# Peptides against a protein of PDB entry 6KZJ, part 9

Target 1, 71 residues: chain A of PDB entry 6KZJ
Amino acid sequence: SPDLLSEVSEMKQDLIKMTAILTTDVSDKAGSIKVKELVKAAEEEPGEPFEIVERVKEDLEKVNEILRSGT

## One batch from the design tools (peptide; made by RFdiffusion4, then SolubleMPNN)

Design b2_p19_4_s3 (from b2_p19_4 with E1D D5K K9R E18K)
Fold by OpenDDE base, seed 4:
Structure b2_p19_4_s3 (fold): chain B 71 residues (1-71), chain A 19 residues (1-19)
Amino acid sequence: as target 1 above (71 residues)
Amino acid sequence: DLVLKLLKRVLALEKKLKE
């Protein structure tokens, strides 16, 4: 779905920005290097798009729980 | 790291959607 692809691309952009904020590495290119590594690792993620969507949803819920509870 | 894990899965999803 083109609409889903657009939404996923926006999430990617937001997460890249978040990783840049949260990283403790002071190297100028540290963020870009980390993303490149993740791109390669992402190629090994199993499952169809709908299965990966469910995993993303679960991870987002975990993020939400951490933000709400602090743990 | 949960954020990096999430980013990896989002990257995987994006790739799958482009295939």
Scores: peptide ipSAE 0.684, ipTM 0.934, DockQ to the pose 0.733
Fold by OpenDDE base, seed 1:
Structure b2_p19_4_s3 (fold): chain B 71 residues (1-71), chain A 19 residues (1-19)
Amino acid sequence: as target 1 above (71 residues)
Amino acid sequence: DLVLKLLKRVLALEKKLKE
């Protein structure tokens, strides 16, 4: 749906911003190159959209656990 | 890296939604 696509696009934008903050590579184009590599790797991600959504939710829960526990 | 792993899956999802 267009609503889901918009939400996913927003999440992508947020994660790219986080990647730029967390990267230790000081090269100007390092972030862009890494994203291009991830785009290629993303084509190998198995499953239909609903299956990938579930894995994204699981990963977000892992982030939540790390932030909540501090480890 | 957890953030990059998430980004990869989000990119995959976006591509799948456009198919």
Scores: peptide ipSAE 0.682, ipTM 0.933, DockQ to the pose 0.718
Fold by OpenDDE base, seed 2:
Formats: sequence, C-alpha cells, structure tokens
Structure b2_p19_4_s3 (fold): chain B 71 residues (1-71), chain A 19 residues (1-19)
Amino acid sequence: as target 1 above (71 residues)
Amino acid sequence: DLVLKLLKRVLALEKKLKE
C-alpha cells in the first residue's frame, strides 16, 4: 500500500531524528553509523509486512508505557 | 535501546513494503 509506505517512511524519518537527538555519542557520524548497522540488521527481520506491523505496534505500546510511567 | 529496536523494525517494514 502506498499510503502505508508513506506513513512508514515518515515514521522512519522521525525515528532517525530522535536517534540523533538521543544519542550520547558526540561524534559527527555516530548517528549515521548506527543507522547503517540497523539497515543491515533490518534485512534479517523475518515476516510479512502485516506481521512486522504488529511488532511495531507492540514496540510503540512499550514506548508509550515507558513515557507514562517513567519505567 | 527500545528506540533503536523500533527503528530497525520500521526499516525492515519499509523494505518489505517495497518488495
């Protein structure tokens, strides 16, 4: 779905920006290097898009819980 | 790092959607 792809691409860009902000490594290429490694690791992620969507939803819920509780 | 794990899965999803 092109609509889903657009939303996923936007989420990717947001997360890359968040990674750059949250990283404690002050090296110029630190964020980019981590993303490059994640791209390689992402190729090993099993499952069809709908299965990965469910995992993403689960991860987002975990993020939400941490933000609400601080733990 | 939960954010990095999430990013990895989103990258995987984007790739799978383009296949």
Scores: peptide ipSAE 0.684, ipTM 0.934, DockQ to the pose 0.723
Fold by OpenDDE base, seed 3:
Structure b2_p19_4_s3 (fold): chain B 71 residues (1-71), chain A 19 residues (1-19)
Amino acid sequence: as target 1 above (71 residues)
Amino acid sequence: DLVLKLLKRVLALEKKLKE
């Protein structure tokens, strides 16, 4: 759906910003280059959108656990 | 890296939604 696509695009933008904050590479285009590599790797991710959504939810739960427990 | 893995899957999802 267009609403889901919009939400996913917003999440992508947020994650790119987080990646920029967490990276220690000081090169001007380092972040952009890394994202381009991830775009290429993402083409190999198997499954339909609903299957990938479930994997994303699992990853988000792991992030939440790390934030809550510190480990 | 969990953040990079998550980003890769989100990029994959976005691409699939545009197909």
Scores: peptide ipSAE 0.682, ipTM 0.933, DockQ to the pose 0.738

Design b2_p19_4_s4 (from b2_p19_4 with E1D D5E K9R E18K)
Fold by OpenDDE base, seed 3:
Structure b2_p19_4_s4 (fold): chain B 71 residues (1-71), chain A 19 residues (1-19)
Amino acid sequence: as target 1 above (71 residues)
Amino acid sequence: DLVLELLKRVLALEKKLKE
């Protein structure tokens, strides 16, 4: 679905921006290197798109819990 | 590392959707 792809692409962009903000390493290339490693690791992520969507939802729930509880 | 793991899964999803 092109609409789903667009939504996922926007989410990716937001997460990359958050990664840059959260990176404590002052090295100029630290963030870029980590993203490159993640791209390679993503090649090994198992499952069909709908299965990965469910895992993304689960991760978002965990993020929400941390934000809500502070822990 | 939760955000990074989430990003990894999102990258995987994007790739899968483009296949």
Scores: peptide ipSAE 0.669, ipTM 0.929, DockQ to the pose 0.753
Fold by OpenDDE base, seed 5:
Structure b2_p19_4_s4 (fold): chain B 71 residues (1-71), chain A 19 residues (1-19)
Amino acid sequence: as target 1 above (71 residues)
Amino acid sequence: DLVLELLKRVLALEKKLKE
């Protein structure tokens, strides 16, 4: 779905920005290198899109819980 | 890292949507 792809692309960009903020490495390319590694690791993620969507939902729930509780 | 794992899964999803 092109609409889903657009939403996923926006989420990706937001998460890349978040990783740049959260990284403690002082090198300019640290975040970029890590993202490149994640791209390669993503090649091995199993499952169909709908299965990955469910995993993303679960991850977002966990992120929300951490943000809410601080733990 | 939960955020990085989420990013990895989003990257995987994006790739599979382009297949």
Scores: peptide ipSAE 0.670, ipTM 0.929, DockQ to the pose 0.725
Fold by OpenDDE base, seed 1:
Structure b2_p19_4_s4 (fold): chain B 71 residues (1-71), chain A 19 residues (1-19)
Amino acid sequence: as target 1 above (71 residues)
Amino acid sequence: DLVLELLKRVLALEKKLKE
């Protein structure tokens, strides 16, 4: 749906911003190159959209656990 | 890297939603 696509696109934008903050590579184009590599790797991600959504939810829960516990 | 893996999955999802 267009609503889900918009939400996913927003999440992508946020994660790219986080990647730029967390990367230790000081090269100007390092972030863009890494994203291009991830785009290629993403084509190999198995499953239908609903299955990938579930994995994304699980990953977000992992982030939550790390932030909550500090480890 | 957790953030990069999450980004990869989000990119995959976006592509599949456009198919």
Scores: peptide ipSAE 0.669, ipTM 0.929, DockQ to the pose 0.719
Fold by OpenDDE base, seed 2:
Structure b2_p19_4_s4 (fold): chain B 71 residues (1-71), chain A 19 residues (1-19)
Amino acid sequence: as target 1 above (71 residues)
Amino acid sequence: DLVLELLKRVLALEKKLKE
C-alpha cells in the first residue's frame, strides 16, 4: 500500500531524527553509522509486512508506557 | 535501546513493503 509506505517512511524519518537527538556520541558520523548498521540488521528481520506492523505497534505501546510512567 | 530497535523494525517494514 502506498499510503502505508508513506506512513512508514515518515515514521522512519522521525525516528532517525530522534536517534540523532538521543545519541550521546558526539562524533559527526555517529548517528549515521548506527543507522547504516541498522539498515543491514533490518534485512534479517523476519516476517511479512503485517507481522512487522504488529511488532511496531507493540513497540510504540511500550514507548507510550515509558513516556507516561517514566519506566 | 527501544528506539533503535523500533527504527530497525521500521526499516525492515519499509523494505518489505517495497518488495
Scores: peptide ipSAE 0.670, ipTM 0.929, DockQ to the pose 0.724

## One batch from the design tools (peptide; made by RFdiffusion4, then SolubleMPNN)

Design b2_p20_6_s3
Fold by OpenDDE base, seed 3:
Structure b2_p20_6_s3 (fold): chain B 71 residues (1-71), chain A 20 residues (1-20)
Amino acid sequence: as target 1 above (71 residues)
Amino acid sequence: SALDLVMEILKRVLALEKKL
């Protein structure tokens, strides 16, 4: 689905930006190298794409809780 | 940590993108 692909692309971009914000590595290329490794390691996710997206959104809320509370 | 969790989520999103 092109609409779902667009949503996933936006999520990917946001997550990449978050890794840059959260990393303490001052090396300009450290984040890029780690993302490249993730691409190679990414295996098939089970389930329907829309269900996977909902689970990802739930896990992103956990990130928000950590950032808001510090724990 | 928040960073570790974000990295794991990103890996899953990359896997999802391959499925689309």
Scores: peptide ipSAE 0.652, ipTM 0.926, DockQ to the pose 0.634
Fold by OpenDDE base, seed 4:
Structure b2_p20_6_s3 (fold): chain B 71 residues (1-71), chain A 20 residues (1-20)
Amino acid sequence: as target 1 above (71 residues)
Amino acid sequence: SALDLVMEILKRVLALEKKL
């Protein structure tokens, strides 16, 4: 779905930005290198795409909870 | 950690993107 692809692309960009913010590596390129590795290693995600997106959103909320509460 | 979770989510999103 083109609409779903647009949503996923936006999520991807947000996650990349979060990676840059959260990384503690002294190398400015460390986050980018890790992302490149993930691109190559990414295997097929099981399930229907829309359902996968919903699960991802739930996990993103977990990230927000960690950052907001410290735990 | 938050970073570990973000990286795992990103991996899944990349896999999903390839599926679309």
Scores: peptide ipSAE 0.652, ipTM 0.926, DockQ to the pose 0.622
Fold by OpenDDE base, seed 5:
Structure b2_p20_6_s3 (fold): chain B 71 residues (1-71), chain A 20 residues (1-20)
Amino acid sequence: as target 1 above (71 residues)
Amino acid sequence: SALDLVMEILKRVLALEKKL
């Protein structure tokens, strides 16, 4: 679905930005290298696309909780 | 860690994107 693809693309971009912010590696390219590796290693995700997105949203909430509380 | 979780989510999102 084009609408779902747009949503997923936005999520991807946000996650890449978060990776850059959260990485503690002194190398400017550490995050980029890992992202490139993930692109190639990303295997088929089981389940219906809409359901996968909902699970991702739940996991993103966990990220927000960690960032807000530090734990 | 938050970074580990973000990386795992990103991997899943990338896999999902390939599926669309």
Scores: peptide ipSAE 0.653, ipTM 0.926, DockQ to the pose 0.635
Fold by OpenDDE base, seed 1:
Structure b2_p20_6_s3 (fold): chain B 71 residues (1-71), chain A 20 residues (1-20)
Amino acid sequence: as target 1 above (71 residues)
Amino acid sequence: SALDLVMEILKRVLALEKKL
């Protein structure tokens, strides 16, 4: 659905921003190259789209926990 | 690391986007 696609697109944008913040190899733009490789490698994700989104949200919370606690 | 996890999530989101 267009609403789900919009949500996924927003998540993608946020993740790319996070990648830019967390990437320290700015001289070689390693983060950008890595993202391009991910695009090519991204072929299949098991499960229904809504279920996948919920799992992604759970994993994003894990990221937030790491950043808040430092571990 | 946080970066590793973000990259894995991004890969999954990209796969999901292609599925839609």
Scores: peptide ipSAE 0.651, ipTM 0.926, DockQ to the pose 0.663

## One batch from the design tools (peptide; made by RFdiffusion4, then SolubleMPNN)

Design b2_p22_6_s1 (from b2_p22_6, 8 letters changed)
Fold by OpenDDE base, seed 4:
Structure b2_p22_6_s1 (fold): chain B 71 residues (1-71), chain A 22 residues (1-22)
Amino acid sequence: as target 1 above (71 residues)
Amino acid sequence: MEALELVMKMLGRVLALEKKLS
């Protein structure tokens, strides 16, 4: 749906910003991460779009916990 | 998993979703 697409697009922009914030050192693993491979893997992930969005939101909570606790 | 790795995984998912929904 257009509403879901809009939400997904907004999440994309937020994640891109988070990536930029987390990438602060030349030794960061960002350069070794193949985005296209992650996209291909995600394309094979089972579930409806709204279910995958929920998984992304769950992972966002994990990221926030890592950043808050430092572990 | 490191925060950056997890964010990249999430980004992969939303990019794939964006293609699927477009």
Scores: peptide ipSAE 0.712, ipTM 0.934, DockQ to the pose 0.615
Fold by OpenDDE base, seed 2:
Structure b2_p22_6_s1 (fold): chain B 71 residues (1-71), chain A 22 residues (1-22)
Amino acid sequence: as target 1 above (71 residues)
Amino acid sequence: MEALELVMKMLGRVLALEKKLS
């Protein structure tokens, strides 16, 4: 649906910003992470689009926990 | 898993979804 596409597009923007914030040093692993490979892997992930969005939101909670604890 | 790695994984999913929904 167009509403879901809009939500996904907003999430993309947010995640790109988060990536930029987390890559603050040359020692960061940004250069060693292959986005293309992650996209290919995601394309094989089963489930309806809205279900996958919910999984992303679940992982967002994990990210918040990592950032809060520092580990 | 490091936060950056997880964020990149999430970004991969979102990019894949965007293509699927387009």
Scores: peptide ipSAE 0.711, ipTM 0.933, DockQ to the pose 0.589
Fold by OpenDDE base, seed 3:
Structure b2_p22_6_s1 (fold): chain B 71 residues (1-71), chain A 22 residues (1-22)
Amino acid sequence: as target 1 above (71 residues)
Amino acid sequence: MEALELVMKMLGRVLALEKKLS
């Protein structure tokens, strides 16, 4: 679906921006995170694309909660 | 997990989806 692809591409850009905000010091964990391994793991994740998008949105709420509470 | 790690996990998902939908 072209509409779904557009939504996914927009989410990608937003997450890249969030990564930049959360990675502001050389002591950050970003250097130890293996993105390619996370992509491979995601490729094995079951469910239709629209279902996986909803899971990403659920995790976004978790991120917001962590940042709001500091824990 | 830490916020950064969770964001990276989410990014992995959307990168995989973008490849799948292309």
Scores: peptide ipSAE 0.710, ipTM 0.933, DockQ to the pose 0.581
Fold by OpenDDE base, seed 1:
Structure b2_p22_6_s1 (fold): chain B 71 residues (1-71), chain A 22 residues (1-22)
Amino acid sequence: as target 1 above (71 residues)
Amino acid sequence: MEALELVMKMLGRVLALEKKLS
């Protein structure tokens, strides 16, 4: 749906910003992470679009906890 | 898993969804 696509697009932009914040050095682990491979893996992930969105939200909570605790 | 790795995984999912919904 248009509403879901809008939500997904907004999440994309937020995650791109987070990536920029977490990548502060050219030697960071980001260099070993291939986005294309992650996209291909995600395309095969089971579940309806709204279910996958919920999984992203769950992982976002995990990220917040990592950043808050430092571990 | 490091925060950056998790964010990248999430980004992969979102990019895949965007393609699927378009």
Scores: peptide ipSAE 0.711, ipTM 0.934, DockQ to the pose 0.600

Design b2_p22_6_s4 (from b2_p22_6, 6 letters changed)
Fold by OpenDDE base, seed 4:
Structure b2_p22_6_s4 (fold): chain B 71 residues (1-71), chain A 22 residues (1-22)
Amino acid sequence: as target 1 above (71 residues)
Amino acid sequence: SEALELVMKLLGQVLALEKKLS
């Protein structure tokens, strides 16, 4: 749906920003190089779009916990 | 870092979703 697409697009933008913040040196560039592979892997994952979005949100919270705790 | 690895994984998922919804 267009509403879900809009939400996904916003999540994408947020993740791009987080990537920029977390990428601090040349050794971190490997993450960006693997984007195509990660997209292909994600395309093979089962589930409806709304289910995948919920999984993404759950893992985003994990990221936030890591950043907040420093661990 | 673990945070970066997770973010990149999620970015892959979101990009795949965006394709699926287009």
Scores: peptide ipSAE 0.702, ipTM 0.933, DockQ to the pose 0.642
Fold by OpenDDE base, seed 2:
Structure b2_p22_6_s4 (fold): chain B 71 residues (1-71), chain A 22 residues (1-22)
Amino acid sequence: as target 1 above (71 residues)
Amino acid sequence: SEALELVMKLLGQVLALEKKLS
């Protein structure tokens, strides 16, 4: 679905921006994270694209909670 | 941080999705 692809692309950009902000903190372990490995792990996850998007949105809320609480 | 680790995980998922939809 082109509409779903557009949504996914938008989410990607948001996550990249969040990553850029979070990696500015020297206490974070950004250098230990391997993007390639995370992509490969995600490729093995079952479910239709829309279902996976909903899971991502749910976890994004968890991220927001962490950021608001300062943990 | 916990937030950074989760964000990177989600980025991996979104990148994988983009491949599936392309």
Scores: peptide ipSAE 0.702, ipTM 0.933, DockQ to the pose 0.624
Fold by OpenDDE base, seed 1:
Structure b2_p22_6_s4 (fold): chain B 71 residues (1-71), chain A 22 residues (1-22)
Amino acid sequence: as target 1 above (71 residues)
Amino acid sequence: SEALELVMKLLGQVLALEKKLS
């Protein structure tokens, strides 16, 4: 649905921003991480789009906890 | 970092979702 697509697009934008913040240090090996491979891996994940969105939201909460705690 | 790895994983997931929804 267009509503779900809009939500996904918004999450994508947020994640891109987070990535930019987390990769500002030149010591990070972000260059070794291939986005294409991560996309391919994600394509293999089972579940309807709305189910995957919920999983993403759960993991976003984990990210926020990591950033807040510094660990 | 763990945060970066998780963010990148999630980015892959949302990119894949965009393809599925398009």
Scores: peptide ipSAE 0.701, ipTM 0.933, DockQ to the pose 0.626
Fold by OpenDDE base, seed 3:
Structure b2_p22_6_s4 (fold): chain B 71 residues (1-71), chain A 22 residues (1-22)
Amino acid sequence: as target 1 above (71 residues)
Amino acid sequence: SEALELVMKLLGQVLALEKKLS
């Protein structure tokens, strides 16, 4: 649906910003330019789009916990 | 870092979703 596509687009933008925050130098970036491989892996992931979105939201909370705890 | 690795994984998932919905 268009509403779901809009939500996905917003999540994409947020994740791009988080990537920029977490990659502060060339050493970090060099090992993190493997987006194509990660997309291919995600294409094989089972489930309806709305189900995958919920999984992404759940893992996004895990990211927030890691950043908050400093580990 | 663990956070960066997870963020990159999630970005891959979102990009794949964008393709499915287009």
Scores: peptide ipSAE 0.700, ipTM 0.933, DockQ to the pose 0.608

Design b2_p22_7_s2 (from b2_p22_7, 6 letters changed)
Fold by OpenDDE base, seed 2:
Structure b2_p22_7_s2 (fold): chain B 71 residues (1-71), chain A 22 residues (1-22)
Amino acid sequence: as target 1 above (71 residues)
Amino acid sequence: LDLVMEILKRVLALEKKLKEEA
């Protein structure tokens, strides 16, 4: 679905911006280098899109738990 | 940060797979 692809692409950009905020590396290229490594690692991610979505949902639940507890 | 990077990796994989379906 082109609409779903557009939404996922927006999520990607949001996450890239978040990594730039969260990283303490002062190098202008540090974030870009890490993303490039992730692009290569993404080639090995198994499963159909719906299976990956479920894993993302689980990870986001973990994020919410960390934010709620502060630890 | 590690968890966010894991999510980003999976989102990148998702984007690639969706493009391949098109």
Scores: peptide ipSAE 0.646, ipTM 0.918, DockQ to the pose 0.786
Fold by OpenDDE base, seed 4:
Structure b2_p22_7_s2 (fold): chain B 71 residues (1-71), chain A 22 residues (1-22)
Amino acid sequence: as target 1 above (71 residues)
Amino acid sequence: LDLVMEILKRVLALEKKLKEEA
C-alpha cells in the first residue's frame, strides 16, 4: 500500500542517517558507496514484503537487546 | 554498524518490492 511504502521510505531515510552517524570513515561519500552496494544486495533478498517485515522486526529486537544490555 | 546495515538492506529490499507491486 502507499501508506506502507511511505513508512518504509521514512525508515530507510532514518537508517541512512544512523549509518552516517555510526560510520568512522569520513572519506568522501563512503557511506553513499556502501548504500549503493546494499541496493544491489537487496535485490537478492527473498520473500514477500510481509516476510521481510518480520525479519526487520527481528533485527530491531536485536537492537533493543543490545541497548538494554549494553553488549 | 553491521546490524544497522543489515536492517537497511532489508528495508531497501522491502521498498523495492513494494514499488514493484505498483
Scores: peptide ipSAE 0.646, ipTM 0.917, DockQ to the pose 0.779
Fold by OpenDDE base, seed 3:
Structure b2_p22_7_s2 (fold): chain B 71 residues (1-71), chain A 22 residues (1-22)
Amino acid sequence: as target 1 above (71 residues)
Amino acid sequence: LDLVMEILKRVLALEKKLKEEA
């Protein structure tokens, strides 16, 4: 679905921005280098799109729990 | 940060797979 692809592309852009904000490394290239490695690792991610979405939901729940607990 | 990077990896994989099926 073109609409779904557009939504996922927006999520990607937001996560890249979050990565830049959360990175404490003083190197301007640190975040970019790590993202390049993730692109390669993404080639090995198993499962159909709907299965990957479920894993993303699980991880986002973990983020929510961390924010609530302060841990 | 590690968790955010894992989410990003999965989103990148998702985007690639959606492009391949389109």
Scores: peptide ipSAE 0.643, ipTM 0.917, DockQ to the pose 0.788
Fold by OpenDDE base, seed 5:
Structure b2_p22_7_s2 (fold): chain B 71 residues (1-71), chain A 22 residues (1-22)
Amino acid sequence: as target 1 above (71 residues)
Amino acid sequence: LDLVMEILKRVLALEKKLKEEA
């Protein structure tokens, strides 16, 4: 679905912005290098799109728990 | 940050697979 792809692409952009904010390295290259490594690693991510979505949802729930609990 | 990076990796994989499916 082009609509789903658009939404996923937007999420990707938001996450890249978050990584730039959270990284302690002020070098532009440091964040870029890590993202490039993730691109390569993404090629090995197993499962169909719906399975990956479920894993993303689980991770986001973990983020929510960390923010809620402070730990 | 590590968790965010893992999410990003999976989102990148998802985007790639959706492009391949289209």
Scores: peptide ipSAE 0.645, ipTM 0.918, DockQ to the pose 0.790

Design b2_p22_7_s3 (from b2_p22_7, 6 letters changed)
Fold by OpenDDE base, seed 5:
Structure b2_p22_7_s3 (fold): chain B 71 residues (1-71), chain A 22 residues (1-22)
Amino acid sequence: as target 1 above (71 residues)
Amino acid sequence: LDLVLEILKRVLALEKKLKEEA
């Protein structure tokens, strides 16, 4: 679905921005290197799109728990 | 940060697979 792809692409952009904020090294090169490594690793991510979505949901729930609990 | 990077990796994989389906 092009609509789903657009939404996922937007989420990707947001996560890249978050990564830049959270990294102690403000260098564009440091952030770029990490993203490039993730792109390569993404090629090995198993499962169909719906399975990956479920894993993303689980991780986002973990983020929510960390923010809520402070730990 | 590590968790955010893991999410990003999976989102990148998802984007790639969705493009391949299209």
Scores: peptide ipSAE 0.620, ipTM 0.913, DockQ to the pose 0.789
Fold by OpenDDE base, seed 3:
Structure b2_p22_7_s3 (fold): chain B 71 residues (1-71), chain A 22 residues (1-22)
Amino acid sequence: as target 1 above (71 residues)
Amino acid sequence: LDLVLEILKRVLALEKKLKEEA
C-alpha cells in the first residue's frame, strides 16, 4: 500500500531525528555510524510486514514503561 | 538509545519490504 509506505517513511524520519537528539557524542558520528549498520542489519530482519509491526508495537510499549518508571 | 535504534532497524526493514511488495 502506497499510503502505508508513506506512513512508515514518516516513522523512519522521526526515529532518525530521535536518534540524533539522544546521541551524546559531540561529533554526532556515533549515531550516524549506527544507522548505517542498521540499514545493513535490516536486510536480515525476518517476518512479514504485519509481524514486524507487532514487534515495533511491543518495543514502543517498553519505551512507555521506561518513561513511566524513570529508568 | 539502544531501544530506539532497535525500533529504527525494524522500521527500516519494514520500509524495504513494503517497497519490494509494491
Scores: peptide ipSAE 0.619, ipTM 0.914, DockQ to the pose 0.792
Fold by OpenDDE base, seed 4:
Structure b2_p22_7_s3 (fold): chain B 71 residues (1-71), chain A 22 residues (1-22)
Amino acid sequence: as target 1 above (71 residues)
Amino acid sequence: LDLVLEILKRVLALEKKLKEEA
Protein backbone atom coordinates (compact mmCIF):
# COMPACT_ATOMS: atom_id res chain seq x y z
CA SER B 1 0.00 0.00 0.00
CA PRO B 2 1.09 3.60 -0.45
CA ASP B 3 0.92 4.14 3.32
CA LEU B 4 3.29 1.22 3.96
CA LEU B 5 5.63 2.41 1.20
CA SER B 6 5.76 5.88 2.76
CA GLU B 7 6.55 4.41 6.17
CA VAL B 8 9.26 2.17 4.72
CA SER B 9 10.79 5.11 2.86
CA GLU B 10 10.93 7.06 6.12
CA MET B 11 12.62 4.11 7.86
CA LYS B 12 15.16 3.94 5.05
CA GLN B 13 16.05 7.60 5.45
CA ASP B 14 16.43 7.22 9.23
CA LEU B 15 18.69 4.18 8.78
CA ILE B 16 20.86 6.05 6.28
CA LYS B 17 21.24 8.84 8.84
CA MET B 18 22.21 6.35 11.54
CA THR B 19 24.70 4.75 9.16
CA ALA B 20 26.32 8.13 8.56
CA ILE B 21 26.64 8.72 12.31
CA LEU B 22 28.14 5.28 12.95
CA THR B 23 30.65 5.62 10.09
CA THR B 24 32.45 8.69 11.44
CA ASP B 25 35.84 7.38 10.27
CA VAL B 26 34.88 6.90 6.62
CA SER B 27 34.59 9.40 3.79
CA ASP B 28 31.19 10.41 2.47
CA LYS B 29 32.07 8.70 -0.80
CA ALA B 30 32.90 5.42 0.93
CA GLY B 31 29.56 5.53 2.70
CA SER B 32 27.78 6.15 -0.58
CA ILE B 33 29.53 3.15 -2.14
CA LYS B 34 28.41 0.93 0.73
CA VAL B 35 24.79 1.99 0.25
CA LYS B 36 25.03 1.25 -3.47
CA GLU B 37 26.36 -2.21 -2.66
CA LEU B 38 23.46 -2.73 -0.28
CA VAL B 39 21.04 -1.79 -3.05
CA LYS B 40 22.50 -4.59 -5.18
CA ALA B 41 22.36 -7.03 -2.28
CA ALA B 42 18.75 -6.04 -1.62
CA GLU B 43 17.80 -7.37 -5.06
CA GLU B 44 18.69 -10.86 -3.80
CA GLU B 45 16.49 -10.71 -0.69
CA PRO B 46 13.86 -13.43 -0.97
CA GLY B 47 10.26 -13.30 0.12
CA GLU B 48 7.17 -11.15 -0.03
CA PRO B 49 6.99 -7.76 1.70
CA PHE B 50 5.24 -9.17 4.77
CA GLU B 51 8.02 -11.74 5.21
CA ILE B 52 10.72 -9.08 4.98
CA VAL B 53 8.83 -6.95 7.51
CA GLU B 54 9.01 -9.80 10.00
CA ARG B 55 12.77 -10.08 9.47
CA VAL B 56 13.13 -6.34 10.03
CA LYS B 57 11.15 -6.62 13.26
CA GLU B 58 13.48 -9.39 14.44
CA ASP B 59 16.53 -7.23 13.72
CA LEU B 60 15.00 -4.25 15.52
CA GLU B 61 14.42 -6.44 18.55
CA LYS B 62 18.12 -7.32 18.46
CA VAL B 63 18.89 -3.60 18.54
CA ASN B 64 16.58 -3.21 21.52
CA GLU B 65 18.30 -6.07 23.34
CA ILE B 66 21.72 -4.51 22.76
CA LEU B 67 20.49 -1.16 24.06
CA ARG B 68 18.87 -2.72 27.14
CA SER B 69 21.84 -4.90 28.10
CA GLY B 70 24.70 -2.78 26.82
CA THR B 71 26.14 -5.87 25.15
CA LEU A 1 27.08 -1.07 12.43
CA ASP A 2 26.72 -4.48 10.76
CA LEU A 3 23.28 -4.90 12.29
CA VAL A 4 22.17 -1.46 11.10
CA LEU A 5 23.44 -2.24 7.59
CA GLU A 6 21.56 -5.53 7.60
CA ILE A 7 18.35 -3.75 8.56
CA LEU A 8 18.97 -1.15 5.85
CA LYS A 9 19.50 -3.88 3.24
CA ARG A 10 16.20 -5.51 4.14
CA VAL A 11 14.40 -2.17 4.17
CA LEU A 12 15.80 -1.41 0.71
CA ALA A 13 14.55 -4.79 -0.50
CA LEU A 14 11.16 -4.11 1.06
CA GLU A 15 10.90 -0.70 -0.59
CA LYS A 16 11.79 -2.16 -4.00
CA LYS A 17 9.21 -4.92 -3.72
CA LEU A 18 6.51 -2.49 -2.63
CA LYS A 19 7.26 -0.27 -5.62
CA GLU A 20 7.03 -3.31 -7.90
CA GLU A 21 3.56 -4.04 -6.55
CA ALA A 22 2.34 -0.57 -7.55
Scores: peptide ipSAE 0.620, ipTM 0.914, DockQ to the pose 0.774
Fold by OpenDDE base, seed 2:
Structure b2_p22_7_s3 (fold): chain B 71 residues (1-71), chain A 22 residues (1-22)
Amino acid sequence: as target 1 above (71 residues)
Amino acid sequence: LDLVLEILKRVLALEKKLKEEA
């Protein structure tokens, strides 16, 4: 749906901003270069939107675990 | 950072597939 697409697009933008913050490489566009590579890799990501959402949820759970434990 | 990039890759794929459905 267009509403879901809009929400996903906002999430994408937030993740790009997070990537910029987490990247300590002082090179001009170190984060931008990696994002460009990810765009190409995304072309080969298998599965329907539903399946990809489930994988994202699993990864976010891992993020929460790392943040909680600090390691 | 690696995990965040992995999530971003999947979100990019998700966005593309949703656009293709429209």
Scores: peptide ipSAE 0.621, ipTM 0.914, DockQ to the pose 0.789; fails the geometry check

